# Peptides against a protein of PDB entry 5H65: the designs that were tried, part 24

Target 1, 294 residues: chain A of PDB entry 5H65
Amino acid sequence: QYLERTPLCAILKQKAPQQYRIRAKLRSYKPRRLFQSVKLHCPKCHLLQEVPHEGDLDIIFQDGATKTPDVKLQNTSLYDSKIWTTKNQKGRKVAVHFVKNNGILPLSNECLLLIEGGTLSEICKLSNKFNSVIPVRSGHEDLELLDLSAPFLIQGTIHHYGCKQCSSLRSIQNLNSLVDKTSWIPSSVAEALGIVPLQYVFVMTFTLDDGTGVLEAYLMDSDKFFQIPASEVLMDDDLQKSVDMIMDMFCPPGIKIDAYPWLECFIKSYNVTNGTDNQICYQIFDTTVAEDVI

## One batch from the design tools (peptide; aimed at target 1 L34 M220)

Design b1_p29_1 (made by RFdiffusion4)
Pose (drawn by RFdiffusion4):
Structure b1_p29_1 (pose): chain A 289 residues (1-273, 279-294), chain P 29 residues (1-29)
Amino acid sequence: QYLERTPLCAILKQKAPQQYRIRAKLRSYKPRRLFQSVKLHCPKCHLLQEVPHEGDLDIIFQDGATKTPDVKLQNTSLYDSKIWTTKNQKGRKVAVHFVKNNGILPLSNECLLLIEGGTLSEICKLSNKFNSVIPVRSGHEDLELLDLSAPFLIQGTIHHYGCKQCSSLRSIQNLNSLVDKTSWIPSSVAEALGIVPLQYVFVMTFTLDDGTGVLEAYLMDSDKFFQIPASEVLMDDDLQKSVDMIMDMFCPPGIKIDAYPWLECFIKSYNVTQICYQIFDTTVAEDVI
Amino acid sequence: SSWSSDLKNHRFPDWLSEKEKEELKASIL
């Protein structure tokens, strides 16, 4: 009834901060390599960070495999422990600690594992069969998180990361403070270990063109715009294909802008200290499948 | 996938500049 659209030339003449409903074509976008759009964002210090690469994580987990699990930290009231020996793996030993709920191991889909000396591949396989996995190492008096450079929790396809600057790391026994040992809410796990969780976000720069003007608008969201969770996309081939197809739909490489579809959206203007623009309250996924 | 391959086998510079990061931060605050 009252759906109207503001041309870009009108927006460029106005001061910030304001909000606009627009319709424009996506002339171009960054990043050209779409995997680089997935960033980690700390809600406490507002820093943006890269997600660690497989090679980075492999280094951490292999380095963890050189350390011997400490027998003194095995079989507590919090967890049962099991050590596996290996062959042709530089004498590696793998410790898996099964976390109990009131002195009883829960079902595998509710059971959290703590693992010393495991590979990324093994941890990912364990995450399919069990509720979740925390990479750990034998500290002086208690099990401790392996490294904040690696995920503090792997749950399903989501690798949860914490902020190195904002976190004050606590040892594993502090998991006793969790209300139960079966739900394993990632924010609750992070709080018990003194970790400030990072948030996954898609970060992209869109160049919008409606024929009256041109404008650069940022995309910064976790799951609204694509209806694809940023927290899951780097570990899910189908979700990656969906992002590829949506961006190919709005901005196909090689063909002209005349043939592109229109992008209906809101944008907000704001002062940085120059005026910048950002997409908000917008999804392409509701009308596109 | 191409994403997984790149994250496993290749290194690329960060496309997002420090200036752009500061701009995004200003939007939050």
Fold by OpenDDE base, seed 2:
Structure b1_p29_1 (fold): chain B 294 residues (1-294), chain A 29 residues (1-29)
Amino acid sequence: as target 1 above (294 residues)
Amino acid sequence: SSWSSDLKNHRFPDWLSEKEKEELKASIL
């Protein structure tokens, strides 16, 4: 789509909603701690949430580990179960359920594990050895997802979260509805379990200046702006360095704005009503800056 | 990385205000 470049001074005088192409300098941005830009967003209720802290996950899994696995729920047509008793003073029981594909145990790289009573450390170790892990608990009649405050699915270093408000959890046997029990696509797992998956997004505020005016715009993007998935960045040092480099390029510390590079982007205006107050806000959209770093 | 260190070692308050969250929500609607 072709949009003519519009100066910020002209944009600031116009009513919303509209779309613009702009060329401006990034005067400043928030948050300065770029890891804080990564949020979880619900595609249904649009709630923005923090990515859970490791300490919070530790508590959830520790609490889950206080419950004993129900023997009646072990070894079903869906999964084979193995139980370990820890040698610690409390003798904690950990259950690992290996999900089968048509009665056959898949290879480790295609296997889904259901873990009951595991610590965060134990779960992470298992997720590195096996394709996918779901933290679970013993319900009344079936295994259930442990807690939506924790990941419903861990694949390698990627944590998949669900929306507490929008999800209507179903028992683990609903995984039987999946035709493919080898790839374990997060969206398919979520659908089977009644989970609305949260999306990782970069959320930032940009202060843009083209010499004619100053405009504040939001960035809310999952993978287009940086050409880096927000879902992977928190666990990948190289991706983090790339984001750092991009932001340092557009907004270099200790340098005057006159020397800043120009950022070309698309912005949309929209109306925000707060009581009797009407405000126009701006958001960056359909913009990729990775090519500008080359 | 600096990110990993900050994530593991520190708890930070949400940098987004409730007002900003509402403004972001409005961008999608």
Scores: peptide ipSAE 0.616, ipTM 0.936, DockQ to the pose 0.826
OpenDDE base, seeds 1, 3, 4, 5: peptide ipSAE 0.615, 0.614, 0.615, 0.615; ipTM 0.936, 0.936, 0.936, 0.936

Design b1_p29_1_s1 (made by RFdiffusion4, then SolubleMPNN; from b1_p29_1, 14 letters changed)
Fold by OpenDDE base, seed 4:
Structure b1_p29_1_s1 (fold): chain B 294 residues (1-294), chain A 29 residues (1-29)
Amino acid sequence: as target 1 above (294 residues)
Amino acid sequence: SEWREDRRNKRYPEWLTEEEKEALRAFLL
C-alpha cells in the first residue's frame, strides 16, 4: 500500500487505528543494551518472555541431573541408549539416547540426541557436534521433556523454546510420528511433542522525532526490520555487529539529533485500554532498514 | 561478543514494563 508521508504532529492528533508512513529521526531507543531486545513471543497467547538466563538453565539442568535415568526406558525402537557415569563425588549418570531413523542410526549431522541428566555445558557441547539435542527426563512410562523453561530443542547454537501456557506436552515416543527422523525441523518436533514454539523477536521502543513532534513507537519483529533473524542474533557475533551498526547509524552516540539520518518507516496506531483510560500506542510495521546500511 | 558477555556475566532487570508488555500484546489481539 502506498501511504503519503504524514508529519508526526498530525499523527498525534488523530484517532486510532490508522496506518502511517513517516520520516523521522530516531532520537533514542530502548533497550540500550541491544541483547535485551531479544525476547520470546508466543504466537498463540502473545505472551512475551525473556530468553532464559544461562544461570537459570544451569539450575534446571542441574536439577534434572539429580535424577537417575530409568533403565526400563533405555533402548527402544526409537532410540539407542548409552549411559555414562561421571567421576565426580555424586556419581551422576547421564543417558544419551540416539534417535534412530527406521532402526538405523543417522550420521552425526542428522542425529537427534535425547539427553538425560546432562549439564548445560555438556548439552551445549553435544549440540555443537550433533544436529539436534532434546533435554529429557525419565517419566513414568516414557521419556519426557525435561522442562519447558529450558529449550525443548537445541540445534547448534540455537535454543528452541516452547510456551508453557499453550503447550500440552506429549511423551517422547510421539517423535515416532515423524516420518523423516533426520531433518528434525523444529516446528515438526514441536508439533509431535505438543509444543507451541515460541518465536524470537526483537522488541524495542523508538522515540521518533521529525521536527514537528515526538512519538514513541514499538518495534516487535522477528527478521524484517534488521533483515536479521532474532533467533540467531544472540549467538552470532556478526549479526550482533550488524544490529549494532544499524542502531549506531540511526542513533549515533555522541552526536546531536540534527545530524541524525532520517528513518522512513510505517507505523500503526492502535488503542490500548488501561482501566478507564484509553491511550493510543504506535507500532512499527513492514519496515526494513537494513537496505540503507548494507 | 559484548552481547554474550553481558548476558553471561550479569543479570539485568526487565526493561519492559508490564504496561508496555500489555500494550505490545494489545497490538496483536
Scores: peptide ipSAE 0.645, ipTM 0.956, DockQ to the pose 0.784
OpenDDE base, seeds 1, 2, 3, 5: peptide ipSAE 0.643, 0.639, 0.639, 0.636; ipTM 0.956, 0.955, 0.956, 0.955

Design b1_p29_1_s2 (made by RFdiffusion4, then SolubleMPNN; from b1_p29_1, 13 letters changed)
Fold by OpenDDE base, seed 1:
Structure b1_p29_1_s2 (fold): chain B 294 residues (1-294), chain A 29 residues (1-29)
Amino acid sequence: as target 1 above (294 residues)
Amino acid sequence: SEWREARRFERFPDWLSEEEKEALRAFLL
C-alpha cells in the first residue's frame, strides 16, 4: 500500500476514518517505563489486560496447592503420574503427569508436563528441563486447567495466557486429539483445550510533531514496530536493551526536539464517541522502525 | 534494570486510562 506523505496540520483537519503516511518527530511517549507497555490482548473480544505479576501467580498456585490430587485421575493412557510429598510445606502433595505420545513417554525436550499442586518456582524449574508445562487441577472426571488467570502453557520462559471471556475450557483428555504430542504448538494446545489465546502486545502513546502540527497516536503491536516479539521481551535482557535503544534513538533525553530523528510511519484515524462528544483518535499501523538499529 | 525489577518485585500498573482503553477498543471494532 502506497500513501503520499501528509503533513500533520492537514490530517488534524480531516474527518475519520482515514489512513495516512507521515513523517514526524517523536516528541514524547508513554509509558516512559517501557516494561509497562507490554499487555495481553484478546483477538476475539479485544480485551486488554496486564500481564500477571509473579505475586499474582504465586497466589494462584498456592491456592491450587491446597487441593489434593485425585488418585483416580492418575496414570491414564494419556499420561504417567508421579506423586511427591514435600517435606518443608506440611506434606504438600505434588502430582507431575508426563504426557505420552502414542503410549510412549517422550524425551524431556519433547515432553509436556501437567503439574498439580506445584509452586511457581517449581513450575519454572521444570519448564527449563522439559518442553512444556501446564498447571492443572483434579476435576470431577478428569484433570482440568488450573486457572486462566495463570498460564495455560509454559514453554521455557514464555507464558501463554488465555482469554477468560472467550474460552470454553475442555478437560485435559482433549489433548488426545493432537496427532503430534511432541512439538506442543501453543495454538494447537489452546484449540484442544477450548482456549482463546491472548496475544502479547506493546501498547504505547506517541506524541508526534512534524513542525506543522502535533497529534497523539496509539501503538498496539505484537512484533512489527520494534521487530521484537512482545511475548519474549519481558524475559530477555537483550531484547529489552534493544527496545530501550530504539526509543532513546527517536526520543533522546537531554536534547532539543530539533535534533530528533524523523520517524516515518502509517497512522489510521478513527472516531470515538462518548456521549455528545466525538473525538478523532489515531493509531500507528504497518510500521517498522528497527531497520536502522538492527 | 527496571525490566528485571518488574519481573521480580513490581506488579505492572494499568497506566492506561479508561478513555484510552475505550479508544483502543473502538479502533479494533
Scores: peptide ipSAE 0.164, ipTM 0.651, DockQ to the pose 0.663
OpenDDE base, seeds 2, 3, 4, 5: peptide ipSAE 0.027, 0.030, 0.100, 0.027; ipTM 0.438, 0.481, 0.583, 0.489; seeds 2, 5 fail the geometry check

Design b1_p29_1_s3 (made by RFdiffusion4, then SolubleMPNN; from b1_p29_1, 15 letters changed)
Fold by OpenDDE base, seed 4:
Structure b1_p29_1_s3 (fold): chain B 294 residues (1-294), chain A 29 residues (1-29)
Amino acid sequence: as target 1 above (294 residues)
Amino acid sequence: SEWRELRRNERYPDWLTEEEKEALRSFLL
């Protein structure tokens, strides 16, 4: 879709909703600490959540570790179980369940682990050696997801989270519905377990200035704007550097705005009602800036 | 990871206000 460039001064006078193509300088942006831009978004209820702090995860896993794995739930057709007892004062028992594919234990790079009683550190270590890890707990009749406040699936360094509002959790045996128990596609796992997966998104506010006016626009994007997955950026130094470079290019520190490069993007205006007051907001869409940098 | 390290070193409030969050949600609804 072709849109003519519209000056910001003209946009600011128009009613919403409308789409615009603009050419403006990025005067400033929030958050300045770019790691804070990464959020979790529910595609169903559109709730925005923080990526859980590791300290909070520690608490969740510590709490989970206070529960003893149920012996009756070990060694099913779905998984083989191993139990470890720690040597600490509490004598914590950790159960690791190795999910089988058609009764056969897969290779580590294809193997899903179900872990109960594990610490965040232990889980992270395992996630680097095996395909995936699901934190679980012993339910009444089956293993269950530990807590949706924690990742439902960890693959390498990627933590997959589910929406508490939209998810209707099912027991772990529902993984049996997956024909291929080697790839462990997050969406498939989520579907099997009744989870609405949250999406990693970059959330930012851009203050745009084209010399005719100043406009604030939101950015909410998973992977298009930077051509970098928000789901991976928190754990990848190279991706972080790329994001930093892009933002520094458009909004270089210590440089006057007159020297800033022009940013071309699409924005959409929309109405937001706050009580009796109606305001117009703007959001960037269908825009990729990475091509200008790389 | 640098960003991860920054996150785990300290707790911080959400930079987005509730109003901003609502604005973002309103766009999608």
Scores: peptide ipSAE 0.595, ipTM 0.944, DockQ to the pose 0.726
OpenDDE base, seeds 1, 2, 3, 5: peptide ipSAE 0.593, 0.594, 0.590, 0.591; ipTM 0.944, 0.945, 0.943, 0.944; seed 5 fails the geometry check

Design b1_p29_1_s4 (made by RFdiffusion4, then SolubleMPNN; from b1_p29_1, 15 letters changed)
Fold by OpenDDE base, seed 1:
Structure b1_p29_1_s4 (fold): chain B 294 residues (1-294), chain A 29 residues (1-29)
Amino acid sequence: as target 1 above (294 residues)
Amino acid sequence: SEWSYIRKYEKLPEWLTEEEKEALRAFLL
């Protein structure tokens, strides 16, 4: 898309909605603690929620581990099952179900594991060895997803979450509907299980200043702005450092704004009603900082 | 309504003011 550059002073006088191309300096941003910008967003109901912390997941999996796997649900046409009893005093039972492709066990890098009674640590270890892991529990007649408060699918270090409100969970046997049981595309898994997948997004507020005016714009972006996936940044220190470096470059501490680099970006204006007052707000869209640094 | 649910269940960043939260909700929808 091509738009003529418009100064902020002109934009601030115009009615919404409109689209603009701007050249401005990033005077400030929120949150300063950038990990707090990473959220989960539902594309259907537009719910915005926190990414669960390890502590939250520990609780969920600990609770799941108190339930004994149902032996009647072991070894179906869909999966082969292996059960372990831990050597601790409690004798925790863990069931791992290896999903088969047309009755044949695939290679580890193509294999989906269904884990029943596993800890977060165990699940993470398995996720590094196998293609994917789904935390499950024994239902009445079939295995079921453990809890939508936990990931419905773990691939490597990426946790895939589903929306509790928009999802209508179906039992694990619905994975049979997938023709390809080797790639385990998250969207396909979600569809089979009746899950509306949540999207990782960076949610930030930018204060932009081009010398003619100042406006505040919101950013909600998954992977374009930083060219870093929001889905990976929380689990990768190097990516976090990269995001920090980018923000420090645009908004260096202890330096006057006159020395800040210029940022070219697109913004949209929109109307917001605050009580009896109508306010015009702005959002950043279709912008990549790596390409827009001047 | 979808909006009612968002108001009830959505957890927005605490670093936002209430005004900013409302603006953000509007931009999300």
Scores: peptide ipSAE 0.057, ipTM 0.563, DockQ to the pose 0.150
OpenDDE base, seeds 2, 3, 4, 5: peptide ipSAE 0.033, 0.033, 0.030, 0.039; ipTM 0.590, 0.627, 0.582, 0.611; seeds 2, 5 fail the geometry check

Design b1_p29_2 (made by RFdiffusion4)
Pose (drawn by RFdiffusion4):
Structure b1_p29_2 (pose): chain A 289 residues (1-273, 279-294), chain P 29 residues (1-29)
Amino acid sequence: QYLERTPLCAILKQKAPQQYRIRAKLRSYKPRRLFQSVKLHCPKCHLLQEVPHEGDLDIIFQDGATKTPDVKLQNTSLYDSKIWTTKNQKGRKVAVHFVKNNGILPLSNECLLLIEGGTLSEICKLSNKFNSVIPVRSGHEDLELLDLSAPFLIQGTIHHYGCKQCSSLRSIQNLNSLVDKTSWIPSSVAEALGIVPLQYVFVMTFTLDDGTGVLEAYLMDSDKFFQIPASEVLMDDDLQKSVDMIMDMFCPPGIKIDAYPWLECFIKSYNVTQICYQIFDTTVAEDVI
Amino acid sequence: DDAEDEAAAEKFEEVLENAPDAVTSELKE
């Protein structure tokens, strides 16, 4: 009834901060390599970080495999422990600690594992069969998180990371403070270990063109715009294909802008200290499947 | 293409550092 659209030339003449409903074509976008759009964002210090690569994580887990699990930290009231020996793996030993709920191991889909000396591949397989996995090492008096450079919790396809600057790391026995040992809410796990969780976000720069003007608008969201979770997309091939197809739909490589579909959206203007623009309250996924 | 992606990303990080309340407001909803 009252759906109207503001041309870009009118927006460029106005001061910030304001909000606009617009319709424009996506002339171009960054990043060209779409995997680089997935960033980690700390809600506490607002710092943006790269997600560690497989090679980075392999270094951490292989380095963890050189250390011997400490027998003194095995079989507590919090967890049962089991050590596996290996062959042709530089004498590696793997410790899996099964976390109990009130002195009883829960079902595998509710059971959290703590693991010393495991590979990324093994941890991912364990995450399918169990509720979740925390990479750990034998500290002086207690089990401790392996490294904040690696995920503090792997749950399903989501690798949860914490902020190195804002976190004050606590040892594993502090998991006793969790209300139960079956739900394993990632924020609750992070709080018990003194970790400030990082948030996954898609970060992209869109160049919008409606024929009256041109404008650069940022995309920064976890799951609204694509209806694809940023927290899952780096570990899910189908979600990656969906992002590829949506961006190929709005901005196909090689063909002209005349043939592109229109992008209906809101944008907000704001002062940085120059005026910048950002997409908000917008999803392409509700009308596109 | 890689240099352009990197320049876009650096620009956004500078914008975020200087105007975090405006940039991250939508994440609070």
Fold by OpenDDE base, seed 3:
Structure b1_p29_2 (fold): chain B 294 residues (1-294), chain A 29 residues (1-29)
Amino acid sequence: as target 1 above (294 residues)
Amino acid sequence: DDAEDEAAAEKFEEVLENAPDAVTSELKE
């Protein structure tokens, strides 16, 4: 719908919920560091979670590597298996399962690998060469996802995570429900395994000033605002630089706000209750940062 | 670190060596 531009002073006097179009300067924002602004969001329960750090993943995979792959679960109709005992690292056992499509192994660029006992580094090396990798463990009757605290699917440099609260995990054999076992669409994999996929989002608080008033607005956006996917930014230095440049453009350090460019955006107001206190908050929505500023 | 990278490299080579040809043919050639 069409919204007329409303000054912040007028917005601050109005009840929520409402939607507004505004033109304001970005006085400040938080967090200042990009990596702190990237979160995982569940579309179902709406919890925000931190993206696991490399160190966190190392621990998870190291723990997983202490478990021995079950020989009985190797070489099923769904996958062909290979198992190794590492020469180093005290003879750790690692199993790789190659998922077949209609009983036939696909090419590496279309193949899903299931890995038991792999380290983060090993998994990353494999994911760079194969289309898709799922960290798994041996369950009682089937392979199972290793841990929802780790990615359920790794495709190249993209780590796909699932919600622990909302997911009801199913065993790996449920991948049989996928007709096409070559594309490995993350949402399809998630559905087959009973996973509610988390969404990468930028989470920031903007302090906006249009000269008539000052307003704090919350930004939670996956790929629209910066035209950069939050899912890719942590793994791409160029994308990180791009986001930093955008933020520096709107909020340049060491310069007075009078010289800041104008930001045009949509905000919506909403009520938040904290005990007996009712507060009106604001969220940025349906906004793309323009390359050219007015 | 370096030790981790070496371990990863070792495992990758093992996969290439022992994986089914249909899956890894492009990587072996």
Scores: peptide ipSAE 0.024, ipTM 0.602, DockQ to the pose 0.014
OpenDDE base, seeds 1, 2, 4, 5: peptide ipSAE 0.023, 0.023, 0.023, 0.024; ipTM 0.591, 0.587, 0.597, 0.594; seed 2 fails the geometry check

Design b1_p29_2_s1 (made by RFdiffusion4, then SolubleMPNN; from b1_p29_2, 13 letters changed)
Fold by OpenDDE base, seed 2:
Structure b1_p29_2_s1 (fold): chain B 294 residues (1-294), chain A 29 residues (1-29)
Amino acid sequence: as target 1 above (294 residues)
Amino acid sequence: SDAEDQAALERFKEHLKNAPEEFTEELLK
């Protein structure tokens, strides 16, 4: 797409909605902490949610561990089951179900595990060896997803979440509808289980200044702006460092704005009505930042 | 190899009832 560069002073005088190409300096941004900028976004209802902390997940899985797996739901045509009683003071029952592909157990790197009563630590260990892990519970007639407040699918270090508001959960046997039971594509799993998957997004507010004017622009982006997936950044130290380096480059601490590099980006204006008040807001879109070697 | 992974999966199933966490750690080595 092509747009002429427009100075901020001109943009600030125009009605919305419009699209612009701008060149400005990043005076400041919020939030400053990377973890605070990563959110979960529903593409359907557009609600923003916080990414659950490990402590939150511990509580959910601890509660799940108090429930006893139903013996009648073990060893179906879809999965083979193993169950054991832990040696702790509570003696929790844990069940692991190995999903089969056309009645045959696949290789570990192709195998989906369903787990009842597992701790976060146990689930994480399993997810490193097997293709995917789904936390489940025993329903009345079938296994069911444990809780949408926890991941519905864990692949390695990636946690996939679903929207509580938009999802209409279906039982685990609906995984039978998947022709390929080896790759376990998150969107396919979500569709089979009636889940609307949430999207990891970077959510930031940029204060932009080009010397003619100052405006605040909203950034909501999953993987284009930094060329780093928001879904992976929280679990990868190197990716975190990369994001920090990019932000420090455009907005270096302890240096005056006159020395800041120029940021080229696209912004769109839009109207926000709050009661009787009309406000024009701005959002960054279709922008990839590139590191300049200075 | 694929054969090794399949063997590991079967071993994992058998050992879950005895010492799943310990065995899981062994598989991750």
Scores: peptide ipSAE 0.054, ipTM 0.714, DockQ to the pose 0.011
OpenDDE base, seeds 1, 3, 4, 5: peptide ipSAE 0.041, 0.053, 0.024, 0.050; ipTM 0.665, 0.722, 0.501, 0.683

Design b1_p29_2_s2 (made by RFdiffusion4, then SolubleMPNN; from b1_p29_2, 10 letters changed)
Fold by OpenDDE base, seed 5:
Structure b1_p29_2_s2 (fold): chain B 294 residues (1-294), chain A 29 residues (1-29)
Amino acid sequence: as target 1 above (294 residues)
Amino acid sequence: DDAEDEAALQRFKEHLEKAPEAFTEELKK
């Protein structure tokens, strides 16, 4: 995209909505902590949600582990089932359902596991080994997704979440609609199960200053701005360091703003009604700042 | 500081929910 560069002082005087190309210094940004900036966004209803913490998931899976797998739902045309009983005093039963492709079990790295009654630790171990895991529970007539507050799909270290508001969950047997039962593309799995997948996004507020004016702009981006996926950053120390380095470069601590580098970006203005007051807000879009860093 | 960060995020969330349709359609891309 090409837009002429517009000074902030001019932008601040114009009506919304409009798109601008700007050159400004990043005076400050919030939140300062990276983990606070990573959220889940629904592309349909635009709700922002927190990424569940380990403790939250522990509770969900612990509750699920109190339920006994229904024997009637084991070993279907879609999956083969194995049951384990733990040696603890409670004698917890865990069911693992191995999804078949045309009646044949795929290789371990291509096999989707449906886990019923597993703990977070067990699920994580299985996801590392088999690469694809769906936490499930026994429904009345079929296996069902355990809880949309937990991942509907875990692939390696990536947790895929769905929107509770926009999703209309369907039973596990709807995975039969997938012709290819080896790749387990998250979007395809979501579609089959009636899930609107949430998107990992960086959400930040930038205070931009070009010497002519100051404005606050919002950033919501999944992988373009930093050229780092928001879906992976929380699980990768190197990626976290990279983001921190980029932010420190544009907004170095203990240094005067006059020495800050210039940031070129695109912003879009829009109108927001706050009670009786109309406010013009700004959002960064279609901007990559890490081109020279990657 | 933490409170300010959370407040900023909350404001952003509120703004997204109140954004004009034209803007929200762009965000869906």
Scores: peptide ipSAE 0.094, ipTM 0.695, DockQ to the pose 0.614
OpenDDE base, seeds 1, 2, 3, 4: peptide ipSAE 0.031, 0.081, 0.072, 0.077; ipTM 0.543, 0.681, 0.670, 0.670; seed 3 fails the geometry check

